Peptides against a protein of PDB entry 4N7V. Designs and how they scored, part 17

Target 1, 222 residues: chain A of PDB entry 4N7V
Amino acid sequence: TLRSITSPLVAHRLKPIRQKTKKAVVSILDSEEVCVELVKEYASQEYVKEVLQISSDGNTITIYYPNGGRGFPLADRPPSPTDNISRYSFDNLPEKYWRKYQYASRFVQLVRSKSPKITYFTRYAKCILMENSPGADFEVWFYDGVKIHKTEDFIQVIEKTGKSYTLKSESEVNSLKEEIKMYMDHANEGHRICLALESIISEEERKTRSAPFFPIIIGRKP

## One batch from the design tools (peptide; aimed at target 1 T21 F107 L110 K114)

Design b2_p14_1 (made by RFdiffusion4)
Pose (drawn by RFdiffusion4):
Structure b2_p14_1 (pose): chain A 222 residues (1-222), chain P 14 residues (1-14)
Amino acid sequence: as target 1 above (222 residues)
Amino acid sequence: ELEEELEELAEEFP
């Protein structure tokens, strides 16, 4: 059953983005709702045959077929819903559409992996904690020129040269120049600080009923 | 980077 494989998507605090493609148009609206439009081409013009719209919390799914000859003319914004529409909860979503919800879930998870939640400016680097929690990606751009990319699984180092390599395990990073560990440890301290900063602020957010406390930009680029 | 990754992901649309 859907929910065997996937969890409801989370599109909160994400910026609006629209993505065209040969098959479909997947987007995130200003209301932070995820819209998936299936697209077909006819008479040198594009037609829409199906629209999936998923709530911000991913719990509510609305699907409408503007069933008509020629489907729906493709535009820059998602079309208004027709009358032959549908609405399901996440758990009550039919066996159909499951391939499409999973696609939308991955789209969102990808966008969150490139969305800054906390931006921290140190003496030596620009630190960014991303949105794809738990275990969000951590990216460090040293003013010195070195780039460090931290994942739940990976550590990625891009030296000033452009010489790039990936370090997966604790043993692999220990196989190191005792100078690059400074970049590694400073980035890890920055990661420690951002995870700590995120916790005490999101805690205050649960205490409140206001506009989101994210994203944050802390300090300034010297 | 995000645009490249979204283009790759778009090819997998069912």

Design b2_p14_1_s1 (made by RFdiffusion4, then SolubleMPNN; from b2_p14_1, 6 letters changed)
Fold by OpenDDE base, seed 1:
Structure b2_p14_1_s1 (fold): chain B 222 residues (1-222), chain A 14 residues (1-14)
Amino acid sequence: as target 1 above (222 residues)
Amino acid sequence: DLEKELAELGKTFP
């Protein structure tokens, strides 16, 4: 099943973006829908031959073939749907489209990992919790030049000197120099606070059923 | 850099 290889993508709160590759263009629309345009080249002109339009919650996939399958010239936005439109739920998507959906999901997840959900300014650093899940990325930009990037899989440290290294285990974290541990401690505290705030704000958002509260900014740069 | 990473991801398109 498609669910065995990916979960439904979630594009809520993401800013519009359009990224062209050799074979496709992927867009997040202002509606927060995701479009995958399949691109073919004929006579030095690029044409969109197929479009997958995925709902913001990832559960509905609309597929159409522009211009009766002849293709539509590549433009700055996806071509409008034609009268020959197929609509699928996530669990009913034909297997032939699974890899394309998976790519769209990875695309969205990457964008989410770079999209601030909570920005928190401390005395020493700018902390940013990102939108991706599970295990949202967390970045700490210390005002003195040190940078820490936490992901679900690793921690990257960039020291004042520009020296960069990646930590993938607890033992490696424990082997850090004392001066770096101080930065790590601060980063961890900022992370804890952001996660706590995310929980509290999300609960309030659920209760009010209003417009999204995120992204938010807490504090200001000193 | 989001653009750089998206470009790298693009290489994996089926």
Scores: peptide ipSAE 0.547, ipTM 0.952, DockQ to the pose 0.851
OpenDDE base, seeds 2, 3, 4, 5: peptide ipSAE 0.530, 0.545, 0.542, 0.545; ipTM 0.950, 0.952, 0.951, 0.952

Design b2_p14_1_s2 (made by RFdiffusion4, then SolubleMPNN; from b2_p14_1, 5 letters changed)
Fold by OpenDDE base, seed 4:
Structure b2_p14_1_s2 (fold): chain B 222 residues (1-222), chain A 14 residues (1-14)
Amino acid sequence: as target 1 above (222 residues)
Amino acid sequence: SLEEELKELGETIP
């Protein structure tokens, strides 16, 4: 199943973006929908041959072939859907589109990993919890120049000197110099707080069913 | 950068 490969993408709260590659253009629209435009070059002109329009919650996929499959010239926005469109739920998406959906999902996940959900200013650092899930990226920008970037897979440290290294195990974290451990401890505390706040705020957001509470900024830069 | 990462990801599209 598609679900065994990826979860439905979530594009809520993401800013519009358009990224062109050789084979495709991927966009997050103002509506928070995601469009994958499959591009083919013909006679030195790029044409959109296929479009996957995915709802902001990832559960609905609308597929259409511009200009009856002849293609539409690539523009600065996706071509409008025509009357001959196919609409699928996530669980009913034909297998032939799974890789394209997966690509869209990875794109959205990458954007989410760079999109602040919670910004928390401490005495020593700017902490940022990102939108991606599960295991949201967490960045700590210490005011003295040290940077820590936590992902689900690794922790990257950038020291004041600009020296950078990646930690992939608890053993490596435990082997850090004492001075770096202090930064890590602060980062971990900031991370814990951000996760706690995310949980609380998300619950209140669910209850109120109002406009999104995120992104939020807590505290101020000293 | 995000742009570089997105570009790299773009090369993975079928």
Scores: peptide ipSAE 0.171, ipTM 0.842, DockQ to the pose 0.849
OpenDDE base, seeds 1, 2, 3, 5: peptide ipSAE 0.165, 0.090, 0.166, 0.167; ipTM 0.840, 0.764, 0.838, 0.840

Design b2_p14_1_s3 (made by RFdiffusion4, then SolubleMPNN; from b2_p14_1, 5 letters changed)
Fold by OpenDDE base, seed 5:
Structure b2_p14_1_s3 (fold): chain B 222 residues (1-222), chain A 14 residues (1-14)
Amino acid sequence: as target 1 above (222 residues)
Amino acid sequence: DLEEELAKLGETFP
């Protein structure tokens, strides 16, 4: 099943973006829908031959073939659907579209990993919790030049000297120099606070059913 | 940089 290889993508709160590759253009629209345009070249002109339009919650996929399958000239936005539109739920999407959906999901996850959800200014650093899930990326930019980037899979450290390294195990974290451990301790504290605030704010957002509370900024740059 | 990483991801398009 499609669910065995990916979950429904989540594009809520993401800013619009359009990324062109050799074979496709992927967009996040103002509506927070995601569009995958399949591009072919004929006579030095690029045409959109197929479009997958995915809802912001990833659960509905609309597929259409512009201009009766002849293609529509590539423009600055996806062509509008006209006729021969197919609509699928996530669980009913034909297998031939699974790889394209998976790519769209990876695209959205990457964007989410670079989209601030909570920005928290401490006395020593700018901390940023990102939108991706599970295990949101967390970045700490210390005012003295040290940077720590935490992901679900690793921790990257950039020291004042510009020396950079990646930690992939707890043993490596424990072997850090004492000076670096101080930065790590601060980063971990900031991370804990951001996660706690995320939980509290998300609960209030659910109760009020109002416009999104995120992204938020807590504190101010010293 | 987001654009750079998206470009790299784009190379893996099916």
Scores: peptide ipSAE 0.556, ipTM 0.951, DockQ to the pose 0.833
OpenDDE base, seeds 1, 2, 3, 4: peptide ipSAE 0.550, 0.548, 0.552, 0.552; ipTM 0.950, 0.951, 0.951, 0.951

Design b2_p14_1_s4 (made by RFdiffusion4, then SolubleMPNN; from b2_p14_1, 6 letters changed)
Fold by OpenDDE base, seed 5:
Structure b2_p14_1_s4 (fold): chain B 222 residues (1-222), chain A 14 residues (1-14)
Amino acid sequence: as target 1 above (222 residues)
Amino acid sequence: DLEEELKKLGETIP
């Protein structure tokens, strides 16, 4: 099943973006829908031959073939679905479209990993919790130049000297220089606070059923 | 940073 290889993508709160490649253009629209345009070149002109339009919650996929399958000239936005339109739920999406959906999902996850959900200014650093899930990325920009980037898979450290390295195990973390451990301790504290606030704010958001509370900024740069 | 990573991801388009 599709669910065995990916979950429904989540594009809520993401800013619009359009990324062109040789074979496709992927977009997040103002509506927070995600569009994958499959592109072919003919006579030095690029045409959109197929479009997957995915709802913001990833559960509805609309597929259409512009201009009766002949293609529509590539423009600054996806072509309108005017021809034969197929609508699928996530669990009913034909297998032939799974790889394209998976690509869209990876794109959204990447964007989410670079989209601030909570920005928290401490005495020593700017901390940022990102939108991706599970295990949201967490970045700490210390005012003295040190940077720590935490992901679900690794921790990247950039020291004042510009020296950069990646930690992938607890053993490596424990082998850090004492000076760097101090930065790590602060980063971990900021991370804990952001996660706690995320939980509290999300609960209030659920109860209120209002406009999104995120992204949010806590504190100010000294 | 984002653009660079998106470019890499683009190479995996089916």
Scores: peptide ipSAE 0.237, ipTM 0.863, DockQ to the pose 0.888
OpenDDE base, seeds 1, 2, 3, 4: peptide ipSAE 0.233, 0.221, 0.152, 0.235; ipTM 0.865, 0.860, 0.801, 0.863

Design b2_p14_2 (made by RFdiffusion4)
Pose (drawn by RFdiffusion4):
Structure b2_p14_2 (pose): chain A 222 residues (1-222), chain P 14 residues (1-14)
Amino acid sequence: as target 1 above (222 residues)
Amino acid sequence: EEEEALEELEEELE
């Protein structure tokens, strides 16, 4: 059953983005709702045969077929719903559409992996904690020129040269120049600080009923 | 095709 494989998507605090492609148009609206529009081409013009719209919390799914000859003319914004529409909860979503919800879930998870939640400026580097929690990606751009990309599984180092390599395990990073560990440790301290900063601020956010406390930009680029 | 569309999106985001 859907929910065997996937969890409801989270599109909160994400910026609006629209993505065209040969097959469909997947987007995130200003209301932070995820919209998936299937697209067909006819008479040198594109038609829409199905629209999936998922709530911000991913719990509510609305699907409408503007069933008509020629479907729906493709535009820059999602079309208004027709009358032959549908609405399901996440758990009540039919066996159909499951391939499409999983696609939308990946889309969103990709977008969160590139959405800054906390931006921290140190003496040596620009630190960014991303949105894809838990275990969000951590990216460090040293003013010195070195780039460090931290994942729940990976550590990625891009030296000033452009010489790039990936370090997966604790043993692999220990196989190191005792100078690059400074970049590693400074980035890890920055990661420690951002995870700590995120916790005490999101805690205050649960105490409140206001506009989101994210994303944050802390300090300034010297 | 779906994988290619996500790869294009990943490159655009970078």

Design b2_p14_2_s1 (made by RFdiffusion4, then SolubleMPNN; from b2_p14_2, 5 letters changed)
Fold by OpenDDE base, seed 4:
Structure b2_p14_2_s1 (fold): chain B 222 residues (1-222), chain A 14 residues (1-14)
Amino acid sequence: as target 1 above (222 residues)
Amino acid sequence: DWEEDLERLEKELE
């Protein structure tokens, strides 16, 4: 099943974006829908041959083939759907579209990993918890120039000198120099606080059923 | 880097 390889994408609260690659143009629209335009080049012109338009919650996929499948010239926005539109639920999406959905999902996840959910200013750093899940990215920009970027897979450290390295295990973290450990400790504390606040705010958001509370900014840069 | 990330993702396309 598609669910066995990916979860429905979630594009809520994401800003509009349009990114072109060789084979596709992927967009988050003002409506927070996600569009994958499959691009083919013919006679030095790029054409959109297929479009997957995915709802903001990832559960509805609308597929259409512009200009009766002949393709529509690539423009600054997805072509409008006309006739012969197919609509699928996530669980009913034909397998032939799974890779394309996965592409959209991973793109959204990438955007989410770059989208602040909580910005928290401490005495020493600007901490940012991102929107991606599970294991949201967490960035700490220390005012003195040190940067720590935590992902689900690794921790990247950029020191004042510009020296950068990646840590992939707890043992590597434990082997850090004491001076770097201080930054790591602060980063971890900021991370803990952001996660706690995320939980509390999300719960209140659920209770109030109001407009989204996120993104939020906590504190002020000294 | 967007381009690098997207190129990696593009490998998953047909």
Scores: peptide ipSAE 0.142, ipTM 0.843, DockQ to the pose 0.168
OpenDDE base, seeds 1, 2, 3, 5: peptide ipSAE 0.052, 0.140, 0.135, 0.139; ipTM 0.762, 0.841, 0.841, 0.840; seed 2 fails the geometry check

Design b2_p14_2_s2 (made by RFdiffusion4, then SolubleMPNN; from b2_p14_2, 5 letters changed)
Fold by OpenDDE base, seed 1:
Order: structure tokens, then sequence, then C-alpha cells
Structure b2_p14_2_s2 (fold): chain B 222 residues (1-222), chain A 14 residues (1-14)
């Protein structure tokens, strides 16, 4: 099943973006829908031959073929749906479209990992919790030049000298120089606070059923 | 960063 290889993508709160490759253009629209345009080149002109439009919650996929499959000239936005439109639920998506959906999903996941959900300014650093899940990315930009990037898989450290290294185990973290441990401790505290705030704010958002509270900014750069 | 990632993903579209 499609569900066995990917979960429905989640594009809520993501800013519009359009990224082109040789064979495809992927977009997040103002509506927070996700579009994958399949591109073919004919006589030095690029045409959109197929479009997958995925709802913001990833559960509905609309597929259409511009100009009856002849293609529509590539533009700055996806072509409008034509008369021959197929609509599928996530669990009913034909297998031939699974790779394309997975492409969209991975793109959205990447965008989420770079989209601030909570920005928290401490006395020493700018901390950013990202939108991706589970295990949201967390970045710490210390005002003195040190940078720490935490993901579910690793921790990257960039020292003042520009020296960069990646930590993949707790053992490696424990073996850090004392001066770096201080930065790590601060980063971890900022991370804890951001996670706590995320939980509290999400609960309030659920109770009020208001417009999204995220992204938020806490504090100011000193 | 984006280009390399998207190019890798694009291989799966082939």
Amino acid sequence: as target 1 above (222 residues)
Amino acid sequence: EWDEFLEELEKRLE
C-alpha cells in the first residue's frame, strides 16, 4: 500500500514555493495545496504533460493532463485543471502515481524542516524549532558565531573557527570539549523550552479553534 | 542544497 511507504503529506502553514528541476516542477500554492508538474521538452520548449494536485492534508489527489495530454507550455504556475480530471483519496491512489506522490511528500518534508514554527531568542542565541515531524529540526545560532543544528538523526556543530563536525551518538556528544558542551547545554535548554511552548500553544489552538497560532516568535535579539 | 536533493528525488520519477 501507499501508506506502507509514506504518510499523507502535511503542507499546512507552509509558505508558497516553486522549485523546478529538469523533469518536474513542484509547488506549494497559496492555498497550501501541493502540485507536481511533470515536464517534457519538445523542440526546445518545455511543456507540462501531467499534474498532480494534492490537498494540504495530503488525503486528496487530483490528477489532470493539460490539453488532452498534448501538454501546456511551462509557466510560472501550474496550468488550470482541464475537463479530464481524476480525483483519488490517498488510500485509493493508483500505484502508477505512488512515486510521484512520494516525490511531493519528500519535498514537503524538506520544506517543513526549513520552515520555522517557533523562533526563540535567548540571551546568547536565536533558536528555531522547525515544522517537520516527528523529531522536528532545531537550529541554534549563537550571537558569537557558534551554530548547532539538531535533527532526528544527528547534531551538527559549527565552531567559531569555522570547524564543523557531526555527532551521531550520545557517546560522541559526551566526548565534546567542555567549551562546546556549554553551547550544547544552552541549545538543549532552548530546545526543551520550544517543545514545551509548542505543546502549550497547540493545546490552546485546539481549544479555541481559531486561526493558526504558528509560526510564533518569542523574545527579541539583544 | 535544493537542487541536489530534488535531482535525487527526480530519479524516482523515471
Scores: peptide ipSAE 0.080, ipTM 0.794, DockQ to the pose 0.128
OpenDDE base, seeds 2, 3, 4, 5: peptide ipSAE 0.080, 0.064, 0.033, 0.035; ipTM 0.791, 0.782, 0.714, 0.723; seeds 2, 3, 4, 5 fail the geometry check

Design b2_p14_2_s3 (made by RFdiffusion4, then SolubleMPNN; from b2_p14_2, 5 letters changed)
Fold by OpenDDE base, seed 4:
Structure b2_p14_2_s3 (fold): chain B 222 residues (1-222), chain A 14 residues (1-14)
Amino acid sequence: as target 1 above (222 residues)
Amino acid sequence: DWEEDLKKLEEELE
């Protein structure tokens, strides 16, 4: 099943973006829908041959083939759907579209990993919890120039000197210099607080059923 | 880097 390889994408609260690659253009629209335009080149012109338009919650996929499958010239926005559109639910999406959906999903995850959900200013750093899940990226920008970037897979440290390295295990974290451990400790504390705030705010958001509370900014730069 | 990330993602379309 598609669900076995990916979850429905979630594009809520994401800003519009359009990114072009060789084979595709992927967009988040103002409506927070996600569009994958499959691009083919013919006679030195790029054409959109297929479009997957995915709802903001990832559960509805609309597929259409511009200009009766002949393709539509690539423009600054996806071509509008016209005739012979197919609409699928996530669980009913034909297998032939799974890779394309996965592409869209991973793109959204990438955007989410760069989209602040909670910005928290401490005495020493600007902490940012991102929108991606599970294991949201967490960035700490210390005012003295040290940077820590935590992902689900690794921790990247950039020291004042510009020296950069990646930690992939707890053992490596434990082997850090004492001075760096202090930064890591602060980063971890900021991370804990952001996660706690996320939980509390999400619960209140659920209760109020109003406009999204996120993104939020807590505190201010000293 | 968007370019690198997008290239990796595009590999999934192949």
Scores: peptide ipSAE 0.108, ipTM 0.827, DockQ to the pose 0.169
OpenDDE base, seeds 1, 2, 3, 5: peptide ipSAE 0.054, 0.108, 0.113, 0.103; ipTM 0.759, 0.827, 0.831, 0.825; seeds 2, 3 fail the geometry check

Design b2_p14_2_s4 (made by RFdiffusion4, then SolubleMPNN; from b2_p14_2, 5 letters changed)
Fold by OpenDDE base, seed 4:
Structure b2_p14_2_s4 (fold): chain B 222 residues (1-222), chain A 14 residues (1-14)
Amino acid sequence: as target 1 above (222 residues)
Amino acid sequence: MWEEDLEKLEKELE
């Protein structure tokens, strides 16, 4: 099943963006829908041959083939759907579209990993919890120049000197210099607080059923 | 901006 390889993408609260590659253009629209335009080149002109338009919650996929499948010239926005559109639910998406959906999903995850959900200013650092899940990216920008970037897979440290290294295990974290451990401890505390705030705010958001509370900024730079 | 990441993702379309 598609669900076995990816979850429905979530594009809520993401800003519009359009990114072109060789074979595709992927966009997050003002509506927070996600569009994958499959691009083919013919006679030195790029054409959109296929479009997957995915709802903001990832559960509805609309697929259409511009200009009766002949393609539509690539423009600054996806071509509008016209006739002979297909609409699928996530669980009913034909397998032939799974890779394309996965591409969209991973793109959204990438954007989410760079989209602040909670910005928290401490005495020593600007902490940012990102929108991606599970295991949201967490960045700590210390005012003295040290930077820590935590992901689900690794921790990247950039020291004042510009020296950069990646930690992939707890053992490596434990082997850090004492001075770096202090930064890590602060980063971890900021991370804990952001996660706690996320939980509390999300619960209130659920209760109020109003406009999204996120993104939020807690505190201010000293 | 994210060219390397996007190129990696594009491999999934192949």
Scores: peptide ipSAE 0.153, ipTM 0.851, DockQ to the pose 0.167
OpenDDE base, seeds 1, 2, 3, 5: peptide ipSAE 0.077, 0.151, 0.158, 0.150; ipTM 0.779, 0.850, 0.853, 0.851; seeds 2, 3 fail the geometry check

Design b2_p14_3 (made by RFdiffusion4; failed a check: a repeat of another design)
Pose (drawn by RFdiffusion4):
Structure b2_p14_3 (pose): chain A 222 residues (1-222), chain P 14 residues (1-14)
Amino acid sequence: as target 1 above (222 residues)
Amino acid sequence: ELEEELEELAEEFP
């Protein structure tokens, strides 16, 4: 059953983005709702045959077929819903559409992996904690020129040269130059600080009923 | 980067 494989998507605090493609148009609206439009081409013009719209919390799914000859003319914004529409909860979503919800879930998870939640400016680097919690990606751009990309599984180092390599395990990073560990440790301290900063601020957010406390930009680029 | 990754993901649309 859907939920066996996937959890409801989370599109809160994400910026609006629209993505065209040969098959479909997947987007995130200003209301932070995820919209998936299936697209067909006819008479040198594109038609829409199905629209999936998912709530910000991913719990509510609305699907409408503007069933008509020629479908729906493709535009820059999602079309208004017709009358032959549908609405399901996440758990009551039919066996159909499951391939499409999973696609929308990856789309969102990809976007969150590139959405800054906390931006921290150190003496040596620009630190960014991303949105894809838990275990969000951590990216460090040293003013010195070195780039460090941290994942729950990976550590990625891009030296000033452009010489790039990936370090997966604790043993692999220990196989180091005892100079690059400074970049590694400074980035890890920055990661420690952002995870700490995120916790005490999101705690105050649960105490409140206001506009989101994210994203944050801390300090300034010297 | 995000645009490249979204283009790759878009090829997988069912």

Design b2_p14_3_s1 (made by RFdiffusion4, then SolubleMPNN; from b2_p14_3, 5 letters changed)
Fold by OpenDDE base, seed 5:
Structure b2_p14_3_s1 (fold): chain B 222 residues (1-222), chain A 14 residues (1-14)
Amino acid sequence: as target 1 above (222 residues)
Amino acid sequence: SLEEELAKLGETFP
């Protein structure tokens, strides 16, 4: 099943973006829908031969072939759907489209990992919790130049000297110099606070059914 | 940057 290789993508609250590759263009639209345009070159012109338009919650996929498969000239936005449109739910998507959907999901997840959900200014640092899930990325920019980047898989540290290294185990974290441990302790505290606030704010958002509360900024730069 | 990471991801398009 498609679920065995990926979950439905979630593009809510993401800013519009358009990224061109050799074979495709992937876009997040103002509507927060995701479009995958399959690009072919003919006579020195690029044409869109196939479009996958995925809903913001990832559950609906609309597929169409511009100009009956002849293609539409590549432009600054996806071509509009025409007559030959197929609509699928996530669980009913034909297997031939699974790899393309998976790519779209990875694209969105990467964007989410770079999209601030909560920005929290402390006495010593700017802390940022990102939109990706599970295990959202967390970045700490200390005002003195130290940077810590936490992901589900690793922790990256950039010291004041410019020395950079990656930690992938608890043993490596425990072997840190005492000076660096102080930064790590502060980063962990900021992370805990952001996660707590995310939970509280999300619950209130659910109750009110209003416009999204995120992204949010807490505190101010000193 | 986001742009750089997306470019790298783009090289893996099926």
Scores: peptide ipSAE 0.601, ipTM 0.959, DockQ to the pose 0.825
OpenDDE base, seeds 1, 2, 3, 4: peptide ipSAE 0.595, 0.594, 0.600, 0.598; ipTM 0.958, 0.958, 0.959, 0.958

Design b2_p14_3_s2 (made by RFdiffusion4, then SolubleMPNN; from b2_p14_3, 6 letters changed)
Fold by OpenDDE base, seed 4:
Structure b2_p14_3_s2 (fold): chain B 222 residues (1-222), chain A 14 residues (1-14)
Amino acid sequence: as target 1 above (222 residues)
Amino acid sequence: SLEEELAKLGETIP
């Protein structure tokens, strides 16, 4: 099943972007829908041959082939759907499109990992919890120049000198210099607070059924 | 940067 290789993508609260590659253009639209335009080159002109338009919640996939499959010249936005449109639910998506969906999902995940959900200013640092899930990225920018970037898979540390290293195990974290441990402790505390706030705010958001509360900024830079 | 990472991801597109 498609679910065995990826979950439905979630593009809510993401800003519009358009990323061109050799074979495709991926966009997050103002509507928070995600479009994958498959591009082919003919006679030095790029054409969109296939479009996957994925809903913001990832559950609906609309597929169309511009100009009956002949393609539409690549422009600054996806071509409008034609009359020949196929619509699928996530669980009913034909296998032939799974890899393309997976690509879209990875794209969204990457964007989410760089999209602030909670910005929290402490006395010593700017902490940022990102939108990706599960295990949202967490960045701490200390005002003195130290940076800590936590992901689900690793912790990256950039020291004042610019020295950078990656920690992938608890053992490595425990082997850190005491000075760096102080930064890590602060980062962990900020992380805990952001996660707690995320939970509380998300619950209130659910109850009120109002416009999204995120992204939020807590505190001010000293 | 995000752009660089997106570019790398783009290389994996089917």
Scores: peptide ipSAE 0.266, ipTM 0.874, DockQ to the pose 0.872
OpenDDE base, seeds 1, 2, 3, 5: peptide ipSAE 0.264, 0.247, 0.264, 0.266; ipTM 0.874, 0.869, 0.872, 0.873

Design b2_p14_3_s3 (made by RFdiffusion4, then SolubleMPNN; from b2_p14_3, 4 letters changed)
Fold by OpenDDE base, seed 4:
Structure b2_p14_3_s3 (fold): chain B 222 residues (1-222), chain A 14 residues (1-14)
Amino acid sequence: as target 1 above (222 residues)
Amino acid sequence: SLEEELKELGETFP
């Protein structure tokens, strides 16, 4: 199943972006929908031959073939859908489109990993919890130049000197120099607070059913 | 940067 290789993408709260590759253009629209435009080149002109338009919650996929499948010249935005469209739910998406959906999901997930959900200013650092899930990226920018980037897979440390290294295990974290350990402790505390706030704010957002509360900024730079 | 990472991801498009 498609679900065995990816979850429905979630593009809520993401800023519009358009990224061209050799074979496709992927866009997040103002509507927070995601478009995958399949690009082919003919006579030095690029044409969009297929479009996957994915809803912001990832659950609906609209597929159309511009200009009756002849293609539409590549422009600065996806071509408008025609009357001849196919609409699928996530679980009913034909297998032939799974890899393209998976790519769109990875694209969105990457954007989410760079999209602030919570910005929290502490006495020593700017902490940022990102939108990606599960295991949202967490960045800590210390005012003295130290940076810590936590992902689900690793922790990257950039020291004041610019020395950078990656930690992939608890043993490596435990072997840190005491000076760096202090930064890590602060980062972990900031992370805990951001996660707690995310939970509380998300619950209130659910209850109110109003405009999104995120992204949010807590505190300010000293 | 996000742009660089997106470009790298783009090379993996099917």
Scores: peptide ipSAE 0.496, ipTM 0.946, DockQ to the pose 0.838
OpenDDE base, seeds 1, 2, 3, 5: peptide ipSAE 0.489, 0.475, 0.491, 0.494; ipTM 0.945, 0.943, 0.945, 0.946

